# Designs tried in a protein design run: peptides against a protein of PDB entry 7SID. Part 140

Target 1, 151 residues: chain A of PDB entry 7SID
Amino acid sequence: LHMYLMLLKELPGEEYPLPMEDVLELLKPLSNVCSLYRRDQDVCKTILNHVLHVVKNLGQSNMDSENTRDAQGQFLTVIGAFWHLTKERKYIFSVRMALVNCLKTLLEADPYSKWAILNVMGKDFPVNEVFTQFLADNHHQVRMLAAESIN

## One batch from the design tools (peptide; made by RFdiffusion4, then SolubleMPNN)

Design b2_p28_8_s3 (from b2_p28_8, 9 letters changed)
Fold by OpenDDE base, seed 5:
Structure b2_p28_8_s3 (fold): chain B 151 residues (1-151), chain A 28 residues (1-28)
Amino acid sequence: as target 1 above (151 residues)
Amino acid sequence: SDIEKIREAAKKFALESKDPELIKIVLG
């Protein structure tokens, strides 16, 4: 786990995006890692913070490639799971804040929701609609972060 | 853009909530 998280952390920034093939390889085990540690708030927060680099890479790739669509799908599956568990009140505010940051980055990468749609339990949830709900989060800091993020 | 849509929704929500901090951030 720690080595994997370190790898995610050390991903090149938006100035030096990874090939989509490499991004996909990194994303493949991510859902399993998230599932194994879904109850560990610190691990979840760390994952969400590190996948910000992945979002930036996804946004700079060829959106028409199969690998890009696959990578986007893998990523959205993970985010969808975090959102689902958030709705079930399984995550503390710090994890939700990390999710807000991730959603913000996703909105920046896909400002018109061409691909940023979460599918949870067979239903589609556009990220913009998901993000809007954090404006009404029960925790003050989460609400403030959400508001500041879109201002 | 979606961000603009969210911003408009946020403005409406902030005004309805009467939360001065939200109002300051969204409308300031």
Scores: peptide ipSAE 0.485, ipTM 0.909, DockQ to the pose 0.021
Fold by OpenDDE base, seed 4:
Structure b2_p28_8_s3 (fold): chain B 151 residues (1-151), chain A 28 residues (1-28)
Amino acid sequence: as target 1 above (151 residues)
Amino acid sequence: SDIEKIREAAKKFALESKDPELIKIVLG
């Protein structure tokens, strides 16, 4: 786990995007890692913080390429899982705040929702609609972060 | 853009919630 998280952490940001092939390789085990540690709040928070780099890479790539679509799909599956568990109140506020930051980055990467749609339990949820729900989060800090993020 | 749509929704929500801190952030 630690080694994998370090790889995610060291992923270059928007200014120096990795080839999509490399991004895809990093995303392949991510779903399994998230599933294994879905109840570990600290690990989840760490993952969400690190995948910000992935979002930035996805946003700088050709959206029409097969590899890009595959990478986007893999990433959205993970985010969808985090959102699902958030709705089930499985995450503390600090994890939700990390998710808000991730969603904000997604909105910046895909400002017109060309691909930023979560599929959870067979239903589609555009990221903008998902993000809006955090404005009504039960925790004050989460609400404020969401509001500040779009201001 | 979606962010702009969210901003508009947030403004409406802030006014409805009557939360002064939220209003300040969104409308201030």
Scores: peptide ipSAE 0.483, ipTM 0.908, DockQ to the pose 0.021
Fold by OpenDDE base, seed 1:
Structure b2_p28_8_s3 (fold): chain B 151 residues (1-151), chain A 28 residues (1-28)
Amino acid sequence: as target 1 above (151 residues)
Amino acid sequence: SDIEKIREAAKKFALESKDPELIKIVLG
């Protein structure tokens, strides 16, 4: 876990995007890691903070290749899981704030929802609709972050 | 864009919620 999180943390930024093949390799264990530590709030927060780099890399891809679609799909599966557990009230506000930041980054990467659609339990949830729900979050800081993010 | 859609939704929600902080951020 620690080594994996360090790899995510040290991912190059927007100035030096990773090849999609490398992004895909990094995403392979992500779902399993999230599943194993889904009840650990600190780990979840850390993961969500680090995957911002992944979102940026996915958004910078100019090729609609199979690898890109695969990487996007794997990533969205993870985000969908976080959203699902959020709806089940399994995450504290700090984790939800991290998720808001992740969703914001997705919106920036895919402003017209060409690929950024969450599929949870067989149902599709556009990211814009998901994001909008955080404006009504029970926690004040989450609401404020959501509002500030789109202003 | 989706962000623009969210902005419009936020404006509506802010007015309905009557939360002064939210109103300030969204409409201010």
Scores: peptide ipSAE 0.484, ipTM 0.909, DockQ to the pose 0.021
Fold by OpenDDE base, seed 3:
Structure b2_p28_8_s3 (fold): chain B 151 residues (1-151), chain A 28 residues (1-28)
Amino acid sequence: as target 1 above (151 residues)
Amino acid sequence: SDIEKIREAAKKFALESKDPELIKIVLG
């Protein structure tokens, strides 16, 4: 786990985007890691903070590429799972704040929801609709972060 | 854009919530 998280952390940003094939390789174990540690708040927070670079990379790639669509799908599956557990009130505020930042990055990468759609329990939810719900979060800091992010 | 849609929703919600800090951020 720690080694994987370190690799995820060291992912290059917008200045040096990775080939989509490399992004896919990095994303392959992500869903399994998230599932295994879904109850570990610190691990979840760390993952969400690190995948911000992945979002930026996905947004810069050609969406018409099969590899891009695959990577986007794998990533969105993970984010959808985080959202689902958030709705079930399984995450503390700090994890939710990290998720807000991730969703904000998605909104910036896909301003018109061309691909940023979460599929949860067989239903599709555009990221903008998901993000809006954090404005009504029970925790003050989460609400403020959501508001500041789109201001 | 999606962000604009969220901003509009935020404005409406802020006014209904009566949270002064939220109102300041969204409407300020």
Scores: peptide ipSAE 0.485, ipTM 0.909, DockQ to the pose 0.022

Design b2_p28_8_s4 (from b2_p28_8, 10 letters changed)
Fold by OpenDDE base, seed 4:
Structure b2_p28_8_s4 (fold): chain B 151 residues (1-151), chain A 28 residues (1-28)
Amino acid sequence: as target 1 above (151 residues)
Amino acid sequence: SDIEAIRQAAEKFALESKDEELIKIVLG
């Protein structure tokens, strides 16, 4: 886990996107890791903070590429799971804040939600719709972060 | 745009919430 998280942390940002093949390799174990540690708030927060780089890489890629679609799908599955569990009140505010930042980054990469759509329980949720729900979050800091993020 | 729609929704929400801090952040 530690090594994997370190690899995620060291991903290049938007200025130097990774080849999509490399992104895919990093994403492959992510869903499993998230599943194993879904109840560990610190690990979840760390993952959400680190995958911001992945979002930036996905945003700079060719959306028509099969590898891009695969990477996007794997990533969105993870984000969808985090959001779903958030709706079930499974995460503390700090994890939710990290998720908001991730969603913000997704919106920056895909402001029109062309690909940034979460599929949860067989239903599609555009990230913009998901994001606005955090404006009504029970925690003050989460609401403020969401509000500030759109200005 | 979707971003603009989100902004408008936030503004509406802020005004309805009567939270001065939120209003300041969203409308300021």
Scores: peptide ipSAE 0.095, ipTM 0.683, DockQ to the pose 0.021
Fold by OpenDDE base, seed 1:
Structure b2_p28_8_s4 (fold): chain B 151 residues (1-151), chain A 28 residues (1-28)
Amino acid sequence: as target 1 above (151 residues)
Amino acid sequence: SDIEAIRQAAEKFALESKDEELIKIVLG
């Protein structure tokens, strides 16, 4: 876990995106890792903070290839799972804040939610619609973060 | 646009919440 998280953390920023093939390889273990630690608040927060780099890499891709769609899909599956558990009130505010930051980054990459759509339990939820729900979050800091993130 | 819709929703929500800090952030 620690090695994997370190790899996520050390990903290059938006200015130097990874090849999509490398992104795919990085995403392969992610779903399993998240599943194993879904009940660990600290690990979940750390994962969400580190995957921000993945979002930035995905957003810089100008190619709409099969690999791009695959990478986006794999990533959105993970984010969708976090969103689903958030709706079920399984995560503390600090995890929700990390999720808001992920959603913000997705909106920056895809403001109109053309590809940033969460599929949860067979239903599609555009990230822009999901994001607005955090304006009504029970925690003050989460509401403030969501409000500050609106462009 | 979708972005404008989000902004409008946020503004409406902020005003209805009567939270001065939230209103300040959303409306400036």
Scores: peptide ipSAE 0.148, ipTM 0.736, DockQ to the pose 0.021
Fold by OpenDDE base, seed 5:
Formats: sequence, structure tokens, C-alpha cells
Structure b2_p28_8_s4 (fold): chain B 151 residues (1-151), chain A 28 residues (1-28)
Amino acid sequence: as target 1 above (151 residues)
Amino acid sequence: SDIEAIRQAAEKFALESKDEELIKIVLG
């Protein structure tokens, strides 16, 4: 876990996009790690904070390539899982804050949710529609973060 | 546009919430 989190943390970001092949390799264990630690709020928050850089990398890549679509799919699966568990009230506000930031970053890369679509339980949820739900979050800071992101 | 729809939804929600801080943030 610690090694993997370090790799996520050290991802260069949008100014230095990684080759998509490297992104794919990084994403391969992500779903399993998230699943294993889904009940650990601190680990989940840390993961969500670090994967912000993955979103930035995806947004800078060629969206028409098979590898890009694969990477997007793997990433969105994880985000979808976090959102699903959020809907089930499984995460504290700090984790939800981190998730909002991820969704915000996705919207910056894909504001019209052309590819940023979460598939949860067989249903598609465009990220822009998902994001607006956080405006009604029970926690004040989450609502404020979501509101500030729309301006 | 989708962006406009989001903005409108946010504004509507902010006004309905009666949260002054939220209203200021959303409406500017």
C-alpha cells in the first residue's frame, strides 16, 4: 500500500503527462487497493487526493486511442465506486471533499461529460450530474466546495 | 449547454437553501 501511494503521490501531473502505458500500469492495482481499504477513511482520502494527478494526465492525452479509453474506464470505475459508497453514506466529509475535488478536476478536463461517465450498478451517471448532487451535501464545507467549483 | 444547466441548478438550489454564504458563492 505505502509503495503504491507513493507512486500516486509522485505522479508528475498535467505539466508533465505520463505516457498512457504508464498510466495504465499505475491504474491496474487501484481498484483492488480501493476495495481492500474502502472502510479506511484516511486511506481513501489519501488515494483520492493523489489520483487528482491521474485525472490531469488523462485530460492531456489523446482521447481517441484505445489505451486512453481503457485508462479512463479503469479510473472511472474507481471513482464510481467511491461515489456509490458516498451515496450509501459510507464516507465522512473529508473523503467526500476529496471526491468533489476529483470530480471537479474531471469536469475541468471534460466539462460536458463526453467521456467522464460513471457506470454504477449498470447505470450511467455523467460526472456533471453527479457533481451537482454535492451542492446538497449534509456537510457545510462539502456544499461550499461544490459551489465554489461551479463559478 | 451542460455548463449552463449546472449553473442554473446551482443557483436554484442556493436560493432555496436560504444559506447566505452559499448564495454569495454561487451567485457572486
Scores: peptide ipSAE 0.090, ipTM 0.681, DockQ to the pose 0.021
Fold by OpenDDE base, seed 2:
Structure b2_p28_8_s4 (fold): chain B 151 residues (1-151), chain A 28 residues (1-28)
Amino acid sequence: as target 1 above (151 residues)
Amino acid sequence: SDIEAIRQAAEKFALESKDEELIKIVLG
């Protein structure tokens, strides 16, 4: 876990996007890691904060390749799981704030949710629609973050 | 522009929420 988190942390940002092949390799263990530690709020927050770089890399890549679609799918599966558990009230506000930041970054890359669609339990949820729900979050800071992200 | 659709959705949501603080933040 710690080694993997370190790799996520050191991932280059938007200014230096990685080849999609490298992004894909980095994403491969992510789902398993998230699954194993889904009940650990601190680990989840850390993961969500670090994967912001992954979103940035996805947004800067060619969007028509098979590898891009695969990477997007793997990433969105993870985000969808976090959102699903958020709806089930499994995460504290700080984790939700980290998730909002991920969604914000996705919207910057795909504001109309052409590819940024969460599939949870067989149902599709466009990220732009998912994002607006955080404007109604029970925690003041989460609402504020969501609102400020639009401006 | 690119985020106009999102802004409009947020504005609509804020107005419907009747949360004055949220409205102030979203609408300015």
Scores: peptide ipSAE 0.134, ipTM 0.720, DockQ to the pose 0.023

## One batch from the design tools (peptide; made by RFdiffusion4, then SolubleMPNN)

Design b2_p29_1_s1 (from b2_p29_1, 14 letters changed)
Fold by OpenDDE base, seed 5:
Structure b2_p29_1_s1 (fold): chain B 151 residues (1-151), chain A 29 residues (1-29)
Amino acid sequence: as target 1 above (151 residues)
Amino acid sequence: SLSSYIQRIFSLSFEESLLYFTEGTLTLK
């Protein structure tokens, strides 16, 4: 886990995006890691903060390949799981803040939710619809972050 | 360099994943 988190932290940003092949290999174990530590708030917060690099990579313009769609699907599965558990009130505000940042970055790349769609329990939820729900979050900082992101 | 550092960390992280985890989907319980 430590080495995996270190990898996520050291990933380059938008200026130097990773090859999609590397993104796929990075996402491969992510679901397992998230599942194992889903009850650990600190680990979940750390993961969500670090995967912002992945979101930025997935938002690059020169995409639309089989590998891109595969990477998007794998990533959205993870985000969907975090959102689902958020709906069940399983995460503290700091984790929800990190999730909102991920959703914000997704909306910047796909404002109309053409591909940014969460599938949870067989039902599709466009990220733009999911994002608006955080405007009514119980914690004021989460609401403020969501409202700020609309500008 | 940063690239070589990332490659080394990635290799170790991947090996760790193969050793301790079986690939699967996130459980939503």
Scores: peptide ipSAE 0.020, ipTM 0.431, DockQ to the pose 0.061
Fold by OpenDDE base, seed 3:
Parts: sequence; structure tokens; C-alpha cells
Structure b2_p29_1_s1 (fold): chain B 151 residues (1-151), chain A 29 residues (1-29)
Amino acid sequence: as target 1 above (151 residues)
Amino acid sequence: SLSSYIQRIFSLSFEESLLYFTEGTLTLK
């Protein structure tokens, strides 16, 4: 875990986007890591904070490439799982804030949720619709963060 | 390369979980 978190922390910024090949290599085991530590709020928050780099990379990539679609699918699976557990009230506000930041970044890249769709239990949930639910979050800071969304 | 470094780190830290995240589905082991 320590090595994994160090890797996430050292991901390059959007000024130098990662090759999609590297994004895919990062995403391959990510779902397993998230599953393993799904009950650890601090680890989940840390993961969500650092996968913002992945979202930014996805938004800057060629959306028509097979690798991009694959990466989008793998990433959205992870985000969908976090959202699902959020709906089950498994995460504290700080984790929800980190998730909102991920969703905001997704909406910046895909405002109309053409590809940013969470598939959970076989059902599709467009991120723009998912995002609006956080405007009614129980915690004021989450509501405020959601209200700062960019059109 | 970065890819090889990533692979090495994950291979060392990988553990089995009772819950797996697959494409659009949550599954239990």
C-alpha cells in the first residue's frame, strides 16, 4: 500500500500528460486496490485525490482511440464503485468531497456525459445526473463544493 | 519505464479481496 500511494503521489501533472499506455497500467490493478481498502476512509480519500491526474489525462486524450475507451471504462468502474458505496453511506464527508472533485473534473471533460457514465449493477448513471445529487449532501462542505461546478 | 515500475509495485502489493470490481458489476469471491 505504501508503495502504491507513493506512486499515486508522484504522478505527473496535466502539463505533461501520461501516455495512455501508462494510464492503463495504473488502472489495471486499481479496482483491486480500491476493493481491498474500501473500508479505509483515509486510503480512499488519498486514492481519489490522486486519481484526479487520471481524469485529467483521460480528458486530454483522443476519445476515439481504443485505449482511451478502455481506460475510461476501467476508471468509471472504480468511480462507480465509490459512488455506489457513497449511496450506501459508507464514506465520510472528506471522501465524498474527493469523489465530487473527480466528478467535477469528469464533467469538465464531458459536460453532457457522452462517455462519463457510471454503470453500477447493470444500470447506467450519467455523471451529470449523479453530480446533482451532491447538491443535497448532508454535509455543508460537500454541498458547497458541488455548487462550485463549472458549466 | 514508468509502466514497468507500476507493474512491479502492484505485483508486490497485490492481495486477494472478497469483493471485486469488474466492468459495471460488483462481484464477490
Scores: peptide ipSAE 0.021, ipTM 0.494, DockQ to the pose 0.151; fails the geometry check
Fold by OpenDDE base, seed 4:
Structure b2_p29_1_s1 (fold): chain B 151 residues (1-151), chain A 29 residues (1-29)
Amino acid sequence: as target 1 above (151 residues)
Amino acid sequence: SLSSYIQRIFSLSFEESLLYFTEGTLTLK
């Protein structure tokens, strides 16, 4: 786990995006990692914080590329899972904070949710609609972060 | 591949997950 988290942490920044092929390789095991550690709040928070760089990479990629769509799909599956479990009150506020940051970054890349759509249990949820739900989060810091992000 | 290598290192398996992730779909086990 630590090795994988280190890999995510050391992803290059926005000014030096990874090739989409490399992003795909990193994303492939991510769903399994998230699933295995879904009850570990610290791991989940760490993952969500680290994948911010992935979102930035996705936002700068060729949106018409098959690899881009594949990467987007795999990433959105993970985010969708976190959101789904968040709705079921499975995550503490710090994890939700990290999730909101991910959603914010997604919206910066795709303000109109053209590709940023969460598919959970066969149903589609545009991220821009998902994001607004955090304005009513039970924790004040989450609400504040969400409110800050809409400006 | 990097994915395969990572999975082997941490002995990750799809079958060990209680939540199953497929592209665009969440399935609860």
Scores: peptide ipSAE 0.021, ipTM 0.517, DockQ to the pose 0.202
Fold by OpenDDE base, seed 2:
Structure b2_p29_1_s1 (fold): chain B 151 residues (1-151), chain A 29 residues (1-29)
Amino acid sequence: as target 1 above (151 residues)
Amino acid sequence: SLSSYIQRIFSLSFEESLLYFTEGTLTLK
């Protein structure tokens, strides 16, 4: 786990995007990792913080690429899982903060949620609509973070 | 592949997951 997290941490950001093929390879095991540690708040927070680099890479890629669509799909599945568990109140505020940051970054890349759509249990949830729900989060820091993301 | 290598290192598999993930879909185990 720690090695994988370190790899995620060291991913280059938007300034030097990775080839989408490499991003895809890194995303493939992510779902399993998230699932195995879904109850560990600290691990989840760490994962969410590190995958911010992935979001930045996805936003700068060619959207017509098959690998891009695949990577987007895999990433959105992970985010959807975190959001789903958030709705079930399984995550503390610090994890929700990290999730909001991910959603914020997604919206920066896709403000109208053209591709940023979470599919959870067969239902589609556009990220822009999901994001607004955090404006009513029970924790004030989460609300403030969400509010700061919009002008 | 990198994915396969990582999975082998950490012995990760979908069978071990409590949540199953398909592209674009979350399914609870």
Scores: peptide ipSAE 0.020, ipTM 0.511, DockQ to the pose 0.200

Design b2_p29_1_s2 (from b2_p29_1, 13 letters changed)
Fold by OpenDDE base, seed 3:
Structure b2_p29_1_s2 (fold): chain B 151 residues (1-151), chain A 29 residues (1-29)
Amino acid sequence: as target 1 above (151 residues)
Amino acid sequence: SLAEYIESIFSLSFEEALQLFTEGTLTLK
């Protein structure tokens, strides 16, 4: 786990994007890692903070390529799982804040949710619609972060 | 890039290094 998280942390961001094939390789074990540690709030927060770089890489890539679509799908599966568990009130505010930051970055890359769509339990949820729900979060810091992200 | 850095110091492909990192066999020095 430690070594994998370090790789996620050191992933180049918007300024120095990775080739999509490398992003795909890095994302392959992510869903399993998230599943294994879904009850560990600190690990979840760390993962969500690190994958911000993945979103930035995805946003600069050719959206029409097969590799990009594959990477988007793998990433959105993970984000969808985090959002689903958030809806079930499984995560503390600090994890929700990290998720809001991920959703914000997704909206910056895809403002109209053309590809940024979460599929949870067989239903599609555009990220722009999902994001607005955090404006009514029970924790004031989450609401504030969401509101600041809109501006 | 991270991939280039890893390949330069380990003389392995990014994919091979990633596998070794995941298994805990390889560490950055």
Scores: peptide ipSAE 0.027, ipTM 0.576, DockQ to the pose 0.032
Fold by OpenDDE base, seed 5:
Parts: sequence; C-alpha cells; structure tokens
Structure b2_p29_1_s2 (fold): chain B 151 residues (1-151), chain A 29 residues (1-29)
Amino acid sequence: as target 1 above (151 residues)
Amino acid sequence: SLAEYIESIFSLSFEEALQLFTEGTLTLK
C-alpha cells in the first residue's frame, strides 16, 4: 500500500500527462485498495488527495478513444464508491474535503458532466448534481470548499 | 524523488516503470 501511494503521489499531473495505457495500469489496483481500506479514514484521505493527478491526466486525454472511456469508467467507479459511503456518513470531514477536491477537478475537466457521471447502485448521478450536495455539508469547511468551487 | 529513483535504478521512464510495477512484473529493491 505504501509504495502504491507513493507512486500516486509522484505521478505527473496536468503538466506531464501519462499515456492512457499507463493510467489504466495505475487504476487497476485502485478499486481493490479502496475496498480494503475503506474504513481507514487516513488512507482514504491520502488516496483521494493523490488521485487528483489522475483526474488531471484524464482531462488531458482524447475523450474519443476507447481506452480513455475505460479509464474514466474505472476512476468514476472509485469516486462513486467514496461518494456512496459519504452519503452513508461513513467518512469524516477531511475525507469529504478530499472528495470535494476530486469532484471539483472533474468539473473543471467536464463542466457539464458529459462523461463525469457516477454510477452507484445502477443509477447515474452527474457530478455537477452530486457536487451541489456538499454545499449543505454539516461541516463548515466542506461547505466553504464547495462554495469556492461554485463561485 | 521516487520517480527519479525508479528511473535511475531501472533505466526506464517513470511511466514505463509505473506500468510494470502495477502489473507486478517490476519490484523495487
């Protein structure tokens, strides 16, 4: 886990996007890691903070390729899982803030949620609609962060 | 950085090494 997280941390961001095939390989273990450590708030926060670079890479890619769609799908599955557990009040505010940052970055790449759609329990949730829910978060810092993204 | 270290040890780009690592075919010593 530690080595994997370090790789995520060192991953080049928007300035140096990875080839999509490398992004796919990076994402392969991510879902399993998140599942294994979903109850560890610190690990979840770290993962969410580091995957910001993945979002930036996805935003720099050609959205017409099948590989891009696959990578987007894999990533959105992970984000959807985090959001689902957030709805169930399973995460502390610091994890929710990290999630908001991920959603913010997704909206920057896809403001109209053309591809940034979370599929949770078989139902589609556009990220722009999901994001507005954090404006009413119970923690003031989460609300403030969400508000900064809207305005 | 880790990227620089990996590139130095394996004579691969960070991206290439990352892919091999995630596939389990590359192990850091």
Scores: peptide ipSAE 0.021, ipTM 0.554, DockQ to the pose 0.032
Fold by OpenDDE base, seed 1:
Structure b2_p29_1_s2 (fold): chain B 151 residues (1-151), chain A 29 residues (1-29)
Amino acid sequence: as target 1 above (151 residues)
Amino acid sequence: SLAEYIESIFSLSFEEALQLFTEGTLTLK
């Protein structure tokens, strides 16, 4: 886990995006890692903080390519899982903060949620609509971060 | 690229390296 997270952390961001083929390879084990550590708040927070680089890479890619759509799908599966567990009140505020940052970055790349749509339990949830729900989060820091992200 | 960098260090494909990282067998230097 530590070695994978280190690799994930070292990803270049928006200024130096990886080829989409490399992004796909990076994302392949991510869903499994998240599922194994879904109950570990610290690991989840770390993952969410590191995947910000992936979002930035996705935003700089050709959205019309098959590889891009595949990478988007794999990434959104992970984010959707985190959001789902958030709705079930399984994550503490610090994890929710990290999730909001991911959603913010997604909205910067896709403001109208053309592709940034979370599919959870067979239902589609556009990220812009999901993001709005954090404005009513029980924790004041989460609400504030969400509000700052919109403005 | 990061993939090329990893491949140069470990003499493995990017996919193989990622798998070994996940399993805890390979360590970055």
Scores: peptide ipSAE 0.028, ipTM 0.591, DockQ to the pose 0.036; fails the geometry check
Fold by OpenDDE base, seed 4:
Structure b2_p29_1_s2 (fold): chain B 151 residues (1-151), chain A 29 residues (1-29)
Amino acid sequence: as target 1 above (151 residues)
Amino acid sequence: SLAEYIESIFSLSFEEALQLFTEGTLTLK
């Protein structure tokens, strides 16, 4: 886990995007990692913080490429899972904060949720609609972050 | 890039390195 998280941490950001094929490879094990540690709040927070770089990479890539679509799908699966568990109140505020930051970055890349659509339990949820739900989060700091993010 | 860096240091493909990282058997130096 630590090694994988380090790999995520060292991923170049928006200014220095990785080839999408590399991003895709990095994302492949992510769902499994998240599943294994879904009950560990600290690990989840760390993952969400680190995958911000992945989102930035996705936003700088050609959205028409097959690898881009695959990477988007992999990433959205992870975000969807985090959001789903958030709806079930499984995550503390700090994890939700990190999730909001991820969603914010997604919206920067896809403000109209053309591709940023979470599929949870067979139902589609556009990220732009999902994001606004955090304006009503139970925790003040989460609400505040969400509000700041839309400004 | 990160992939290029990892490959240069470990003489492994990015995929192989990633696998070793996920297994916890490879560390960045």
Scores: peptide ipSAE 0.026, ipTM 0.580, DockQ to the pose 0.035

